# Peptides against a protein of PDB entry 2QAS: the designs that were tried, part 73

Target 1, 120 residues: chain A of PDB entry 2QAS
Amino acid sequence: PPEDLMQYEAMAQDALRGVVKAALKKAAAPGGLPEPHHLYITFKTKAAGVSGPQDLLSKYPDEMTIVLQHQYWDLAPGETFFSVTLKFGGQPKRLSVPYAALTRFYDPSVQFALQFSAPE

## One batch from the design tools (peptide; made by RFdiffusion4, then SolubleMPNN)

Design b2_p21_2_s3 (from b2_p21_2, 12 letters changed)
Fold by OpenDDE base, seed 5:
Structure b2_p21_2_s3 (fold): chain B 120 residues (1-120), chain A 21 residues (1-21)
Amino acid sequence: as target 1 above (120 residues)
Amino acid sequence: MEEELEELEERMERAEEEFAA
């Protein structure tokens, strides 16, 4: 097989990560996501750039799935990572997750799903 | 491109099955 000097596979993966970023930017807009849309986001908790409370991250040593539907606050989708406040055990926790750390993205309302390989 | 689209569909299907429960 010929050598792909364009690296199309990498470009395609980056584009797909862009979908997640765009979706989160919509979620961060006033009023949040249009119902019934909501997001399931899975990421590697030990990936570079992931940050949050030690107690929370230690509870999920491999990967963690968060749900953005009704119980999320101060969603801030940046260009390389997003941060969000979620409640765990009644306590608000701030998470910061690079898009590169994502392994799965899903919107059950329309059954849209994406999977990614994430570095540790 | 066709192969890439096929692989994408497979990944989407697997993700859907995982979150469907």
Scores: peptide ipSAE 0.022, ipTM 0.544, DockQ to the pose 0.077
Fold by OpenDDE base, seed 4:
Structure b2_p21_2_s3 (fold): chain B 120 residues (1-120), chain A 21 residues (1-21)
Amino acid sequence: as target 1 above (120 residues)
Amino acid sequence: MEEELEELEERMERAEEEFAA
């Protein structure tokens, strides 16, 4: 097959990452996501720009999934990454995840799923 | 952190099941 010098697949992936960003912005808006929508977000824990509790990230050396439904706070979807607070051991922990680190996005309420090719 | 992590892991497993379904 001919070589794709345009890298269309990569461009498509980036466009789809925009869907996640948009969804998170909706989730961060007043009132949050409309019921019963909720999000499962999977990302590479060792990807550049990922930050969070060392013990948590250590438990998931490859990738981990966070659920944004009821137990999340201060969701802040930026332009290149989003951050969110989740409770672990009763303590709020901040996670920061670049959109480029995402590998999966899922909203089971409507069975909407996306998969991404993340670097590393 | 064990309880919350365990709960998260359970959710992750459920997510994988739903994703694969």
Scores: peptide ipSAE 0.033, ipTM 0.608, DockQ to the pose 0.077
Fold by OpenDDE base, seed 1:
Structure b2_p21_2_s3 (fold): chain B 120 residues (1-120), chain A 21 residues (1-21)
Amino acid sequence: as target 1 above (120 residues)
Amino acid sequence: MEEELEELEERMERAEEEFAA
């Protein structure tokens, strides 16, 4: 097949990652996501820029999924990454995840799903 | 963090089930 010097697939992937960013920005707005919308976000735990509790990230050497529905605070969707505080067993944990680390995005309320290729 | 990890695992499993459905 002919060579693609434009890297259209990569551009398409970035555009789709933009959907996640936009969704998170909506989630961070006053009132949060409109019910019953909620998000399942999966990301590569070893991707560059990912930060969080060492033991948590170590437990999931490949990828992990976080759920943004009710138990999340201070969601801060930046331009290249987002950070959020999640409570596990009542203990708040701060996570920072670059959009480039995402592998899956899902909103069960409307069965909207996206999958991405991320550096392993 | 064992209990916290267990909760996360349950969420991950649920996510996979919903995503695959």
Scores: peptide ipSAE 0.045, ipTM 0.614, DockQ to the pose 0.076
Fold by OpenDDE base, seed 2:
Structure b2_p21_2_s3 (fold): chain B 120 residues (1-120), chain A 21 residues (1-21)
Amino acid sequence: as target 1 above (120 residues)
Amino acid sequence: MEEELEELEERMERAEEEFAA
């Protein structure tokens, strides 16, 4: 097939990652997401820039999914990564995830789904 | 620790089911 020097697929991926960033910014706004919207975010735990509790990350050497619905605090969607505090067993833990590490994004309320290719 | 991991696994399982549906 003809060579794509424009790298359209990569550009499309970046644009779609922008959707996730925008969605998280909405979630971070006062009052959070409008009911019944909530987010399932899957990411590669070994991707560069991923930070969080070692015990949790070691449990999932490839990917893990977090849910942003009712139990999340201090969601901070930056330009290249987002951070959020989630409770695991009642214990608050901070996670930092680069958008580039994402592999799946899903909002069950409207069945909106996105998939991404993240670096190994 | 066990409780924390179990909670996460339950959320992941639910996510997989909903995503596949």
Scores: peptide ipSAE 0.046, ipTM 0.613, DockQ to the pose 0.075

Design b2_p21_2_s4 (from b2_p21_2, 13 letters changed)
Fold by OpenDDE base, seed 3:
Structure b2_p21_2_s4 (fold): chain B 120 residues (1-120), chain A 21 residues (1-21)
Amino acid sequence: as target 1 above (120 residues)
Amino acid sequence: SAAELAALREAERQALADFAA
Protein backbone atom coordinates (compact mmCIF):
# COMPACT_ATOMS: atom_id res chain seq x y z
CA PRO B 1 0.00 0.00 0.00
CA PRO B 2 1.15 3.55 -0.69
CA GLU B 3 2.87 5.40 2.14
CA ASP B 4 0.94 8.31 3.64
CA LEU B 5 3.55 11.01 3.98
CA MET B 6 0.88 13.53 4.93
CA GLN B 7 -0.06 11.62 8.10
CA TYR B 8 -3.74 12.36 7.62
CA GLU B 9 -4.88 10.13 10.46
CA ALA B 10 -2.72 12.00 12.95
CA MET B 11 -4.01 15.33 11.70
CA ALA B 12 -7.58 14.10 12.07
CA GLN B 13 -6.95 12.99 15.64
CA ASP B 14 -5.48 16.36 16.52
CA ALA B 15 -8.53 18.05 15.06
CA LEU B 16 -10.77 15.89 17.23
CA ARG B 17 -8.85 16.97 20.31
CA GLY B 18 -9.92 20.44 19.29
CA VAL B 19 -13.52 19.38 19.85
CA VAL B 20 -12.78 18.76 23.50
CA LYS B 21 -11.12 22.14 23.83
CA ALA B 22 -14.08 23.83 22.20
CA ALA B 23 -16.54 21.98 24.43
CA LEU B 24 -14.66 23.01 27.54
CA LYS B 25 -14.65 26.62 26.41
CA LYS B 26 -18.42 26.41 26.15
CA ALA B 27 -18.53 24.90 29.63
CA ALA B 28 -16.43 27.75 30.98
CA ALA B 29 -18.73 30.42 29.59
CA PRO B 30 -21.18 32.21 31.89
CA GLY B 31 -24.00 29.90 32.82
CA GLY B 32 -21.98 26.80 32.07
CA LEU B 33 -23.06 24.04 29.74
CA PRO B 34 -26.58 24.14 28.39
CA GLU B 35 -28.66 21.54 30.18
CA PRO B 36 -28.66 18.59 30.01
CA HIS B 37 -25.15 18.50 28.58
CA HIS B 38 -22.35 17.39 30.89
CA LEU B 39 -18.90 15.96 30.30
CA TYR B 40 -16.99 12.86 31.29
CA ILE B 41 -13.30 13.34 30.64
CA THR B 42 -10.77 10.54 31.01
CA PHE B 43 -7.02 11.08 30.95
CA LYS B 44 -3.74 9.36 31.69
CA THR B 45 -2.62 10.61 35.09
CA LYS B 46 1.04 9.98 34.35
CA ALA B 47 1.05 11.78 31.02
CA ALA B 48 3.44 14.67 30.59
CA GLY B 49 1.99 17.93 31.80
CA VAL B 50 -0.69 16.48 34.08
CA SER B 51 -0.65 18.32 37.39
CA GLY B 52 -2.60 18.08 40.62
CA PRO B 53 -2.41 16.89 44.23
CA GLN B 54 0.17 14.14 44.35
CA ASP B 55 -1.86 12.04 46.75
CA LEU B 56 -4.85 12.17 44.42
CA LEU B 57 -2.91 11.35 41.27
CA SER B 58 -1.06 8.56 43.07
CA LYS B 59 -4.41 7.03 43.96
CA TYR B 60 -5.18 6.78 40.25
CA PRO B 61 -1.88 5.67 38.69
CA ASP B 62 -3.25 4.88 35.24
CA GLU B 63 -6.39 6.73 34.22
CA MET B 64 -8.82 9.04 35.91
CA THR B 65 -12.24 10.26 34.86
CA ILE B 66 -13.65 13.57 35.97
CA VAL B 67 -17.21 14.74 35.52
CA LEU B 68 -18.14 18.29 34.73
CA GLN B 69 -21.81 18.68 35.52
CA HIS B 70 -22.93 20.23 38.80
CA GLN B 71 -19.78 20.52 40.87
CA TYR B 72 -16.85 22.21 39.16
CA TRP B 73 -15.25 25.62 39.60
CA ASP B 74 -12.86 27.96 37.84
CA LEU B 75 -12.71 25.97 34.65
CA ALA B 76 -9.95 27.48 32.57
CA PRO B 77 -9.57 25.96 29.11
CA GLY B 78 -6.27 27.06 27.65
CA GLU B 79 -4.82 26.35 24.24
CA THR B 80 -2.77 23.31 25.23
CA PHE B 81 -4.31 22.33 28.57
CA PHE B 82 -7.26 23.04 30.80
CA SER B 83 -7.47 23.41 34.56
CA VAL B 84 -10.45 22.95 36.85
CA THR B 85 -11.30 22.78 40.52
CA LEU B 86 -13.23 19.74 41.74
CA LYS B 87 -14.02 18.43 45.19
CA PHE B 88 -12.53 15.21 46.50
CA GLY B 89 -13.24 14.19 50.05
CA GLY B 90 -15.01 17.47 50.49
CA GLN B 91 -11.89 19.42 49.63
CA PRO B 92 -11.34 21.48 46.51
CA LYS B 93 -8.52 20.20 44.33
CA ARG B 94 -7.03 21.88 41.29
CA LEU B 95 -6.25 19.71 38.28
CA SER B 96 -4.36 20.69 35.16
CA VAL B 97 -4.67 18.38 32.18
CA PRO B 98 -3.10 18.73 28.72
CA TYR B 99 -5.47 17.86 25.91
CA ALA B 100 -2.80 15.45 24.70
CA ALA B 101 -3.30 13.38 27.87
CA LEU B 102 -6.95 12.66 27.13
CA THR B 103 -8.07 9.15 26.27
CA ARG B 104 -11.84 9.58 26.32
CA PHE B 105 -14.47 12.28 26.07
CA TYR B 106 -18.16 11.60 26.56
CA ASP B 107 -21.38 13.57 26.80
CA PRO B 108 -24.12 11.19 27.99
CA SER B 109 -26.91 13.62 27.19
CA VAL B 110 -26.44 13.03 23.48
CA GLN B 111 -24.28 9.94 23.67
CA PHE B 112 -21.39 11.68 21.94
CA ALA B 113 -18.07 9.94 22.48
CA LEU B 114 -14.48 10.38 21.37
CA GLN B 115 -11.48 8.19 22.05
CA PHE B 116 -7.84 9.15 21.78
CA SER B 117 -4.46 7.52 21.98
CA ALA B 118 -2.53 9.17 24.77
CA PRO B 119 1.11 8.39 25.49
CA GLU B 120 2.12 7.90 29.09
CA SER A 1 -18.85 -0.91 28.53
CA ALA A 2 -15.92 -0.99 30.89
CA ALA A 3 -15.16 2.62 30.10
CA GLU A 4 -18.67 3.72 30.89
CA LEU A 5 -18.66 1.80 34.14
CA ALA A 6 -15.45 3.48 35.16
CA ALA A 7 -16.93 6.86 34.35
CA LEU A 8 -20.00 6.14 36.45
CA ARG A 9 -17.85 5.13 39.38
CA GLU A 10 -15.87 8.32 39.07
CA ALA A 11 -19.06 10.34 38.97
CA GLU A 12 -20.28 8.66 42.12
CA ARG A 13 -16.96 9.30 43.79
CA GLN A 14 -17.12 12.99 43.03
CA ALA A 15 -20.76 13.22 44.07
CA LEU A 16 -20.08 11.59 47.41
CA ALA A 17 -17.02 13.73 48.00
CA ASP A 18 -18.95 16.89 47.26
CA PHE A 19 -21.84 15.82 49.44
CA ALA A 20 -19.53 15.14 52.36
CA ALA A 21 -18.26 18.69 52.25
Scores: peptide ipSAE 0.038, ipTM 0.662, DockQ to the pose 0.234; fails the geometry check
Fold by OpenDDE base, seed 5:
Structure b2_p21_2_s4 (fold): chain B 120 residues (1-120), chain A 21 residues (1-21)
Amino acid sequence: as target 1 above (120 residues)
Amino acid sequence: SAAELAALREAERQALADFAA
């Protein structure tokens, strides 16, 4: 088969990462996500730029999924990464996740799903 | 499924009662 020197698949994946960024920006707006929308976001915990409590990340050496529904605070979707505060064991924890670290995005309310290839 | 397992783990970790995804 012909060799794709344009790397169209990679470009398409990057564009789709933009969908996640846009969705998070909507989630960060006043009022949050419009119900019943909520987000399941999976990422590689060892990817470059991932930041969070060491004890938490050590429990998930490969991938971790977070849920943005009713209990998330200070969601800050930047241009290259987003940060958010979630409760684990009743305690608020701050996570910072580059969009490049994402492997899955899912909104169960409309069954919208995206999958990504993320480097380790 | 793997997705259901992930949802379950996340729901329990964040003290949510939602196992979807």
Scores: peptide ipSAE 0.082, ipTM 0.685, DockQ to the pose 0.150; fails the geometry check
Fold by OpenDDE base, seed 2:
Structure b2_p21_2_s4 (fold): chain B 120 residues (1-120), chain A 21 residues (1-21)
Amino acid sequence: as target 1 above (120 residues)
Amino acid sequence: SAAELAALREAERQALADFAA
């Protein structure tokens, strides 16, 4: 069978990761996400570039899901990663997650889901 | 479902007040 030298699958994945980036940029805009939209974002905690409290990341050695809905602060969707402040146990925690570390994106309000392969 | 698991995990690690507020 023909060899794909264009790497179309990778390009498609990048495009889909772009959807997440765009969605987060919408979420970061004044007023936040338009109700009832909210985001479930799953990522590999050990992926390169992931940073956050060690105790939190240690609790989730494989992957974890964060929810952006009611309480999130200083969401900063960069070009290669996003950072956000969330409260865990009442304590604000800053997380930085490269888009490349994502494994799942889901918006239950419209049942929109994306899945990604992330570095092991 | 994956969504349900995600919600459950989130509720587990975050205080209810943190999420419900």
Scores: peptide ipSAE 0.061, ipTM 0.686, DockQ to the pose 0.168; fails the geometry check
Fold by OpenDDE base, seed 4:
Structure b2_p21_2_s4 (fold): chain B 120 residues (1-120), chain A 21 residues (1-21)
Amino acid sequence: as target 1 above (120 residues)
Amino acid sequence: SAAELAALREAERQALADFAA
């Protein structure tokens, strides 16, 4: 196959990461996501820029999935990463996740899924 | 994959458990 010097696949991947960012911005808006929309986000926990409680991240040495549905607070979708407060075992935990660390995005309500390659 | 499905199920269980608490 001919060599793609434009790296279109990488461009498309970046564009799709933009979809996640946009979705999170919608989720962060007043009122949150319109029901029944909710988000499952999977990311590599050891990726550069991932930040959170050490005990929590150590529990997930490879990748971790978080769900933004009923209980999430202070969702802050930045340009390169998002941060959010979630409850684990009833305790609030703050996570910061670069979009580059994502491996999966899923909205079960409409069965919309995205898959990404993340740094190891 | 099986791993992804397991992760989703775990996340769902955690979310539901915390919501119901």
Scores: peptide ipSAE 0.040, ipTM 0.667, DockQ to the pose 0.265

Design b2_p21_3_s1 (from b2_p21_3 with A8E H10K M14E A20E)
Fold by OpenDDE base, seed 1:
Structure b2_p21_3_s1 (fold): chain B 120 residues (1-120), chain A 21 residues (1-21)
Amino acid sequence: as target 1 above (120 residues)
Amino acid sequence: SFFPDPAEAKAAAEATLANEP
């Protein structure tokens, strides 16, 4: 096929990443997510900007998925990245993930799923 | 595909799930 110099796929992915950002903003709003909605977010752990416990990130050398349902605190969805406190092995830990690092988004309640290409 | 199969999405998510829901 002809060469796409416009890089439409990248544009589309960037636009769709906005859906994740918007969903997280809803999750961070007072009252949280409306039942039974909950979010599974997968990202490349070695992507630039990803920050979290070293031991945790080491356990997931490629991708890691987090779920925002019942136990998530101080969710802060910024414009380029979001941060959140979750429990890993019973311990609360803070994670910061750039939207650009995302590879998957999934809400089981309505079977809504997105897939993205992310830097490795 | 930007919109993967939900079953595939579920399996992929659970495969690397790290935190407690």
Scores: peptide ipSAE 0.658, ipTM 0.956, DockQ to the pose 0.745
Fold by OpenDDE base, seed 2:
Structure b2_p21_3_s1 (fold): chain B 120 residues (1-120), chain A 21 residues (1-21)
Amino acid sequence: as target 1 above (120 residues)
Amino acid sequence: SFFPDPAEAKAAAEATLANEP
């Protein structure tokens, strides 16, 4: 079969990453996510641009998943990355994650799931 | 697939869940 010089798969992934960005923007709006929606977001902890507590990131050498449901604060969904304050072991921590680092997105409330390839 | 099985997604998410809901 002919090779895809258009790189449609990459285009599709980019478009779908846009879904995550849009979802986070909704989550950041006043009142937060409309119940019962909540988001599980998985990303490569060693990906460029990922920032957070060193001890936390070290605990997850490959991938880490965060959930935005009841306890999330100051969610800031930017154009290339988002940042949010979450509780880890009872301690509030700030995390910054580029959308490009994402590998999974999941909303259990409607069983909506996405998966992406991320830089190694 | 861009759209994995929901059950798989759930398991994968929980496997590396770090923060408190």
Scores: peptide ipSAE 0.659, ipTM 0.956, DockQ to the pose 0.757
Fold by OpenDDE base, seed 3:
Structure b2_p21_3_s1 (fold): chain B 120 residues (1-120), chain A 21 residues (1-21)
Amino acid sequence: as target 1 above (120 residues)
Amino acid sequence: SFFPDPAEAKAAAEATLANEP
């Protein structure tokens, strides 16, 4: 088959990563997400730019999923990464994740799902 | 596929869920 020198698939994937960023910006707005919407976000824990408690990240050597529903604080969706405070084992901890590290996004309230290729 | 099956997505998310909702 002919070569795709434009790399349209990669362009489309990058555009869809923008959906996650936009959703997180909605989640960070006053009042949070409109019920019953909530977000499951999966990412590669060893990807460049991922930052958080070492013991937590070590527990998930490949991928980790976080859920933004009832207990999330100080969500800060930047242009290249987002950070958020969540409870792990009852303890609040800060996590920072580049959008490029994401492998899955899922909102079960409307069964909307995305998947991405992310660098190891 | 950019849009996986919702059931598969749910299973994948729960498999590595780390924080308390």
Scores: peptide ipSAE 0.661, ipTM 0.956, DockQ to the pose 0.744
Fold by OpenDDE base, seed 4:
Structure b2_p21_3_s1 (fold): chain B 120 residues (1-120), chain A 21 residues (1-21)
Amino acid sequence: as target 1 above (120 residues)
Amino acid sequence: SFFPDPAEAKAAAEATLANEP
């Protein structure tokens, strides 16, 4: 196949990562996500910039998925990463994830799904 | 594909789901 010197796939991925950022901003707005929308976000736990409880991240050596539905607090969707407080084993923990670390995004309410390539 | 099959997406998400919904 012809060589793509424009790297359109990479451009498209960056654009689609913007969808995740936008969705998180909606989730962070007053009132949260409109029912029944909720978000499943998967990311590489060893990717640069990922920050959270060491014991938690160690439990998921490759990828980890979080769900933003009923129990999420202080969601802060920044320009390059987002942070959020979630419950793991009944305990609230803070997690920070760069958008570049994302590998999947899914909203089951409308069956909208995205997948991305992330740094290894 | 940037838009994977919804069933696949669901299975993938559930496989590594960590927090309480």
Scores: peptide ipSAE 0.661, ipTM 0.956, DockQ to the pose 0.741

Design b2_p21_3_s2 (from b2_p21_3 with A8E H10K M14E A15R A20E)
Fold by OpenDDE base, seed 1:
Structure b2_p21_3_s2 (fold): chain B 120 residues (1-120), chain A 21 residues (1-21)
Amino acid sequence: as target 1 above (120 residues)
Amino acid sequence: SFFPDPAEAKAAAERTLANEP
């Protein structure tokens, strides 16, 4: 097929990443997510801007998934990245993830799933 | 596909799940 100089796929991915951002903003609002909604978010751990405990990220050299359901605190969904405090091995840790690093989004309550191509 | 199969999505997510729900 002819070369897509408009890069529509990339545009579509960016638009869909907006869904994740919007979902996180709902999760961060007072009262949190409406039951039974909960979010599984997968991202490339080596992507630029990803920040968190070194030992944790080392266990996931390629991708890592976090779930926002019962135990998440101080969720801060910004315009380009979000940060959140989660429990890993019983210990609360802060994680910062750019939306551009996302590779998957899933809400099992309504079986809504998205997948993206993310840069290294 | 931007919209993967939900079952596949679930399996993929659980393989690299790191935190406590």
Scores: peptide ipSAE 0.662, ipTM 0.956, DockQ to the pose 0.724
Fold by OpenDDE base, seed 4:
Structure b2_p21_3_s2 (fold): chain B 120 residues (1-120), chain A 21 residues (1-21)
Amino acid sequence: as target 1 above (120 residues)
Amino acid sequence: SFFPDPAEAKAAAERTLANEP
């Protein structure tokens, strides 16, 4: 097959990561996501820039999925990463995840799904 | 594919789901 020197696949992935960022910005706006929308976000826990409780990240050595539905707080979608407070085992904990670490995005309300390649 | 099958996406999400919804 012909060699793609433009690397269109990588360009497309970067563009689609922008969809996740935009969705998170909507989720962070006053009032949160419009019902029944909610977001499942999967990322590589060992990717550069991922930050969170060591015990939690150790429990998921490869990938971890978080859901933003009813219990999420202080969602801060930056330009290169987002941070959010979630409940794990009843305890609130903060995560910081670079968009580059994402491997999957899913909104079951409309069955919208994305998948990406990540550095780690 | 950038757009995986919804059923696959659901299964993948549930497999490593960590926090309380």
Scores: peptide ipSAE 0.658, ipTM 0.955, DockQ to the pose 0.727
Fold by OpenDDE base, seed 5:
Structure b2_p21_3_s2 (fold): chain B 120 residues (1-120), chain A 21 residues (1-21)
Amino acid sequence: as target 1 above (120 residues)
Amino acid sequence: SFFPDPAEAKAAAERTLANEP
């Protein structure tokens, strides 16, 4: 097949990552997501810029999924990354994840799913 | 594919789910 010198796949991924950012902004709005929408977000735990509990990240050496449904606080969807407080083993912890680290996005309420190639 | 099968997405999400819903 001919070589794509435009890197359209990367462009498309960037555009679709924008969907995740937009969804998180909606989730961060007062009142949260409209029921029954909730978000599953999967990311590479060793990707550059990922920050969180050391013990937790060690437990998930490759990928980790978080769910934003009932218990999430201080969701801050920035331009290049988002941060959120979640409960892990009953303990509230802060996570910061660059959008570029994402590998999957899923809203089961409408069965909307995206997948991405994360940087190595 | 940017749009995986929903069933696959569900299974993948649950496999590495870390936090409490």
Scores: peptide ipSAE 0.664, ipTM 0.956, DockQ to the pose 0.749
Fold by OpenDDE base, seed 2:
Structure b2_p21_3_s2 (fold): chain B 120 residues (1-120), chain A 21 residues (1-21)
Amino acid sequence: as target 1 above (120 residues)
Amino acid sequence: SFFPDPAEAKAAAERTLANEP
């Protein structure tokens, strides 16, 4: 097939990554997400800009999923990445994840799902 | 597809879920 010099697929993915950013901004607003909405976010743990506890990230060599429902704190959705405090094994830890590292987004309350390609 | 099947999405999320909800 002819070469797509416009890279439309990448543009479409960037647009849809904007949905995740917008959803996180809603989650970070006072009052949080309206029930029963909650967010499952999957990302490549080795992607550039991903940061968190070494022992945690080492358990997930490829992808890791976090859920934002009842126990999340200090959610900070920036323009290129978001950070959040979550509990892992009963311990609060901070994660920072670039939107470009995302591979999946899912809100089971309305069965809304997205998937993305991300760096290997 | 940018919009996967919800059942697939659920299974994928649970497979690598790390934190406490």
Scores: peptide ipSAE 0.659, ipTM 0.955, DockQ to the pose 0.740

Design b2_p21_3_s3 (from b2_p21_3 with A8E H10E M14L A20E)
Fold by OpenDDE base, seed 1:
Structure b2_p21_3_s3 (fold): chain B 120 residues (1-120), chain A 21 residues (1-21)
Amino acid sequence: as target 1 above (120 residues)
Amino acid sequence: SFFPDPAEAEAAALATLANEP
């Protein structure tokens, strides 16, 4: 195939990552997500900018998925990354994930799925 | 593709699910 000097795939992925950002902003707004919507977000744990409990990240050396449904707190969807407090093994932990690290997004309620290429 | 099969997406997500919903 001919060489794509425009890098359309990357542009498209960037645009679609915007969907995740927008969804998280809705989740962070007063009232949270409208039932039955909930979000599964998968990301590369070794991607630049990812931060969280060392033991947790070690358990998931490649990819990790988090779900935002009932137990999520202080969700802060920034412009380049989002942070959120979730419970892992019964303990609340803070996670910070750049949108660029995302590899999958899924909302089971409407079976809306996205997948992306991440740096790692 | 940017829009994977929903069933596949769900299976993949659950495979590495870490936190409590």
Scores: peptide ipSAE 0.700, ipTM 0.961, DockQ to the pose 0.742
Fold by OpenDDE base, seed 4:
Structure b2_p21_3_s3 (fold): chain B 120 residues (1-120), chain A 21 residues (1-21)
Amino acid sequence: as target 1 above (120 residues)
Amino acid sequence: SFFPDPAEAEAAALATLANEP
């Protein structure tokens, strides 16, 4: 096939990352997500800008998935990254994840799935 | 594909799920 010098795939991925950001903004709104919606978010733990407890990130050397359903706090969806407090082994911990680090997004309530290429 | 199979997506998510829902 002819070479795509416009890099439409990359542009499309960037646009679709906007869906994740928008979904997180809905999740951060008062009252949270409208039931039964909940979000699975997968990201590369070693990607630039990923921040969190070292012991937690070490447990997932490649990718990690978080779920935003019943127990999430102080969700802050910024322009380039989001941060959120979640429970891991009963302990609340803060994560900061750039949207560029995402590899998957999934809402099982409507079976809406996205996948992305992320920097290694 | 930007839109993977839902069953595959769910399996992939659960495989590395870290936090309590």
Scores: peptide ipSAE 0.697, ipTM 0.960, DockQ to the pose 0.740
Fold by OpenDDE base, seed 2:
Structure b2_p21_3_s3 (fold): chain B 120 residues (1-120), chain A 21 residues (1-21)
Amino acid sequence: as target 1 above (120 residues)
Amino acid sequence: SFFPDPAEAEAAALATLANEP
């Protein structure tokens, strides 16, 4: 097959990451996500730019999945990363995840799933 | 439990599965 000099796959992946960003922006809007939508987000914990509780990230040295449904606060979907407050061990913790660190996005309410390759 | 709340437990469970060899 001919060589793809346009790098369409990379562009497609970037567009799909945009879906996650857009979904998070919907989640961050007043009232949150329309029920019953909720999000499972998986990311590489050691990816550059990932920030969160050291003990938590250490516990999951490869990937971690968070669920945004009932208990999350101050969701802030930026242009390159999103941040959110979640409770771990009853303590609110701020987690910041670059979109580039994502490996999976899933909304079980409609069985919508996306997979991504992320830097090591 | 490190993740006593239902939402925390769910996230932890999924995280555990993600790291399962």
Scores: peptide ipSAE 0.031, ipTM 0.589, DockQ to the pose 0.075
Fold by OpenDDE base, seed 5:
Structure b2_p21_3_s3 (fold): chain B 120 residues (1-120), chain A 21 residues (1-21)
Amino acid sequence: as target 1 above (120 residues)
Amino acid sequence: SFFPDPAEAEAAALATLANEP
């Protein structure tokens, strides 16, 4: 097979990561996500730029999934990363995740799924 | 593939789900 010198796969991944960013911006808007939409976001916990409680991240040495449905606060989707407050074990905690760390995105309501290659 | 099977995606998500919905 011919060598792809254009790196189309990387371009496509960047574009599709933009979908996640856009979805999060919708989720952050007043009123939140339009029901029944909710978002499962999976990311590499050891990826550069991932920030959160160490005790939490330690429980998930490889990947961690968060769900944005009913209990999410102060969702701030930036250009390179997003941050959000979620409840873990009943306690609200702040999490910051670069889009580059994402490995999966899923909205069960319409069965829309994406997967990405993330830093190892 | 950028678009995995929905069933696979759901299973993968739930496998490492951390927070309360």
Scores: peptide ipSAE 0.706, ipTM 0.962, DockQ to the pose 0.751

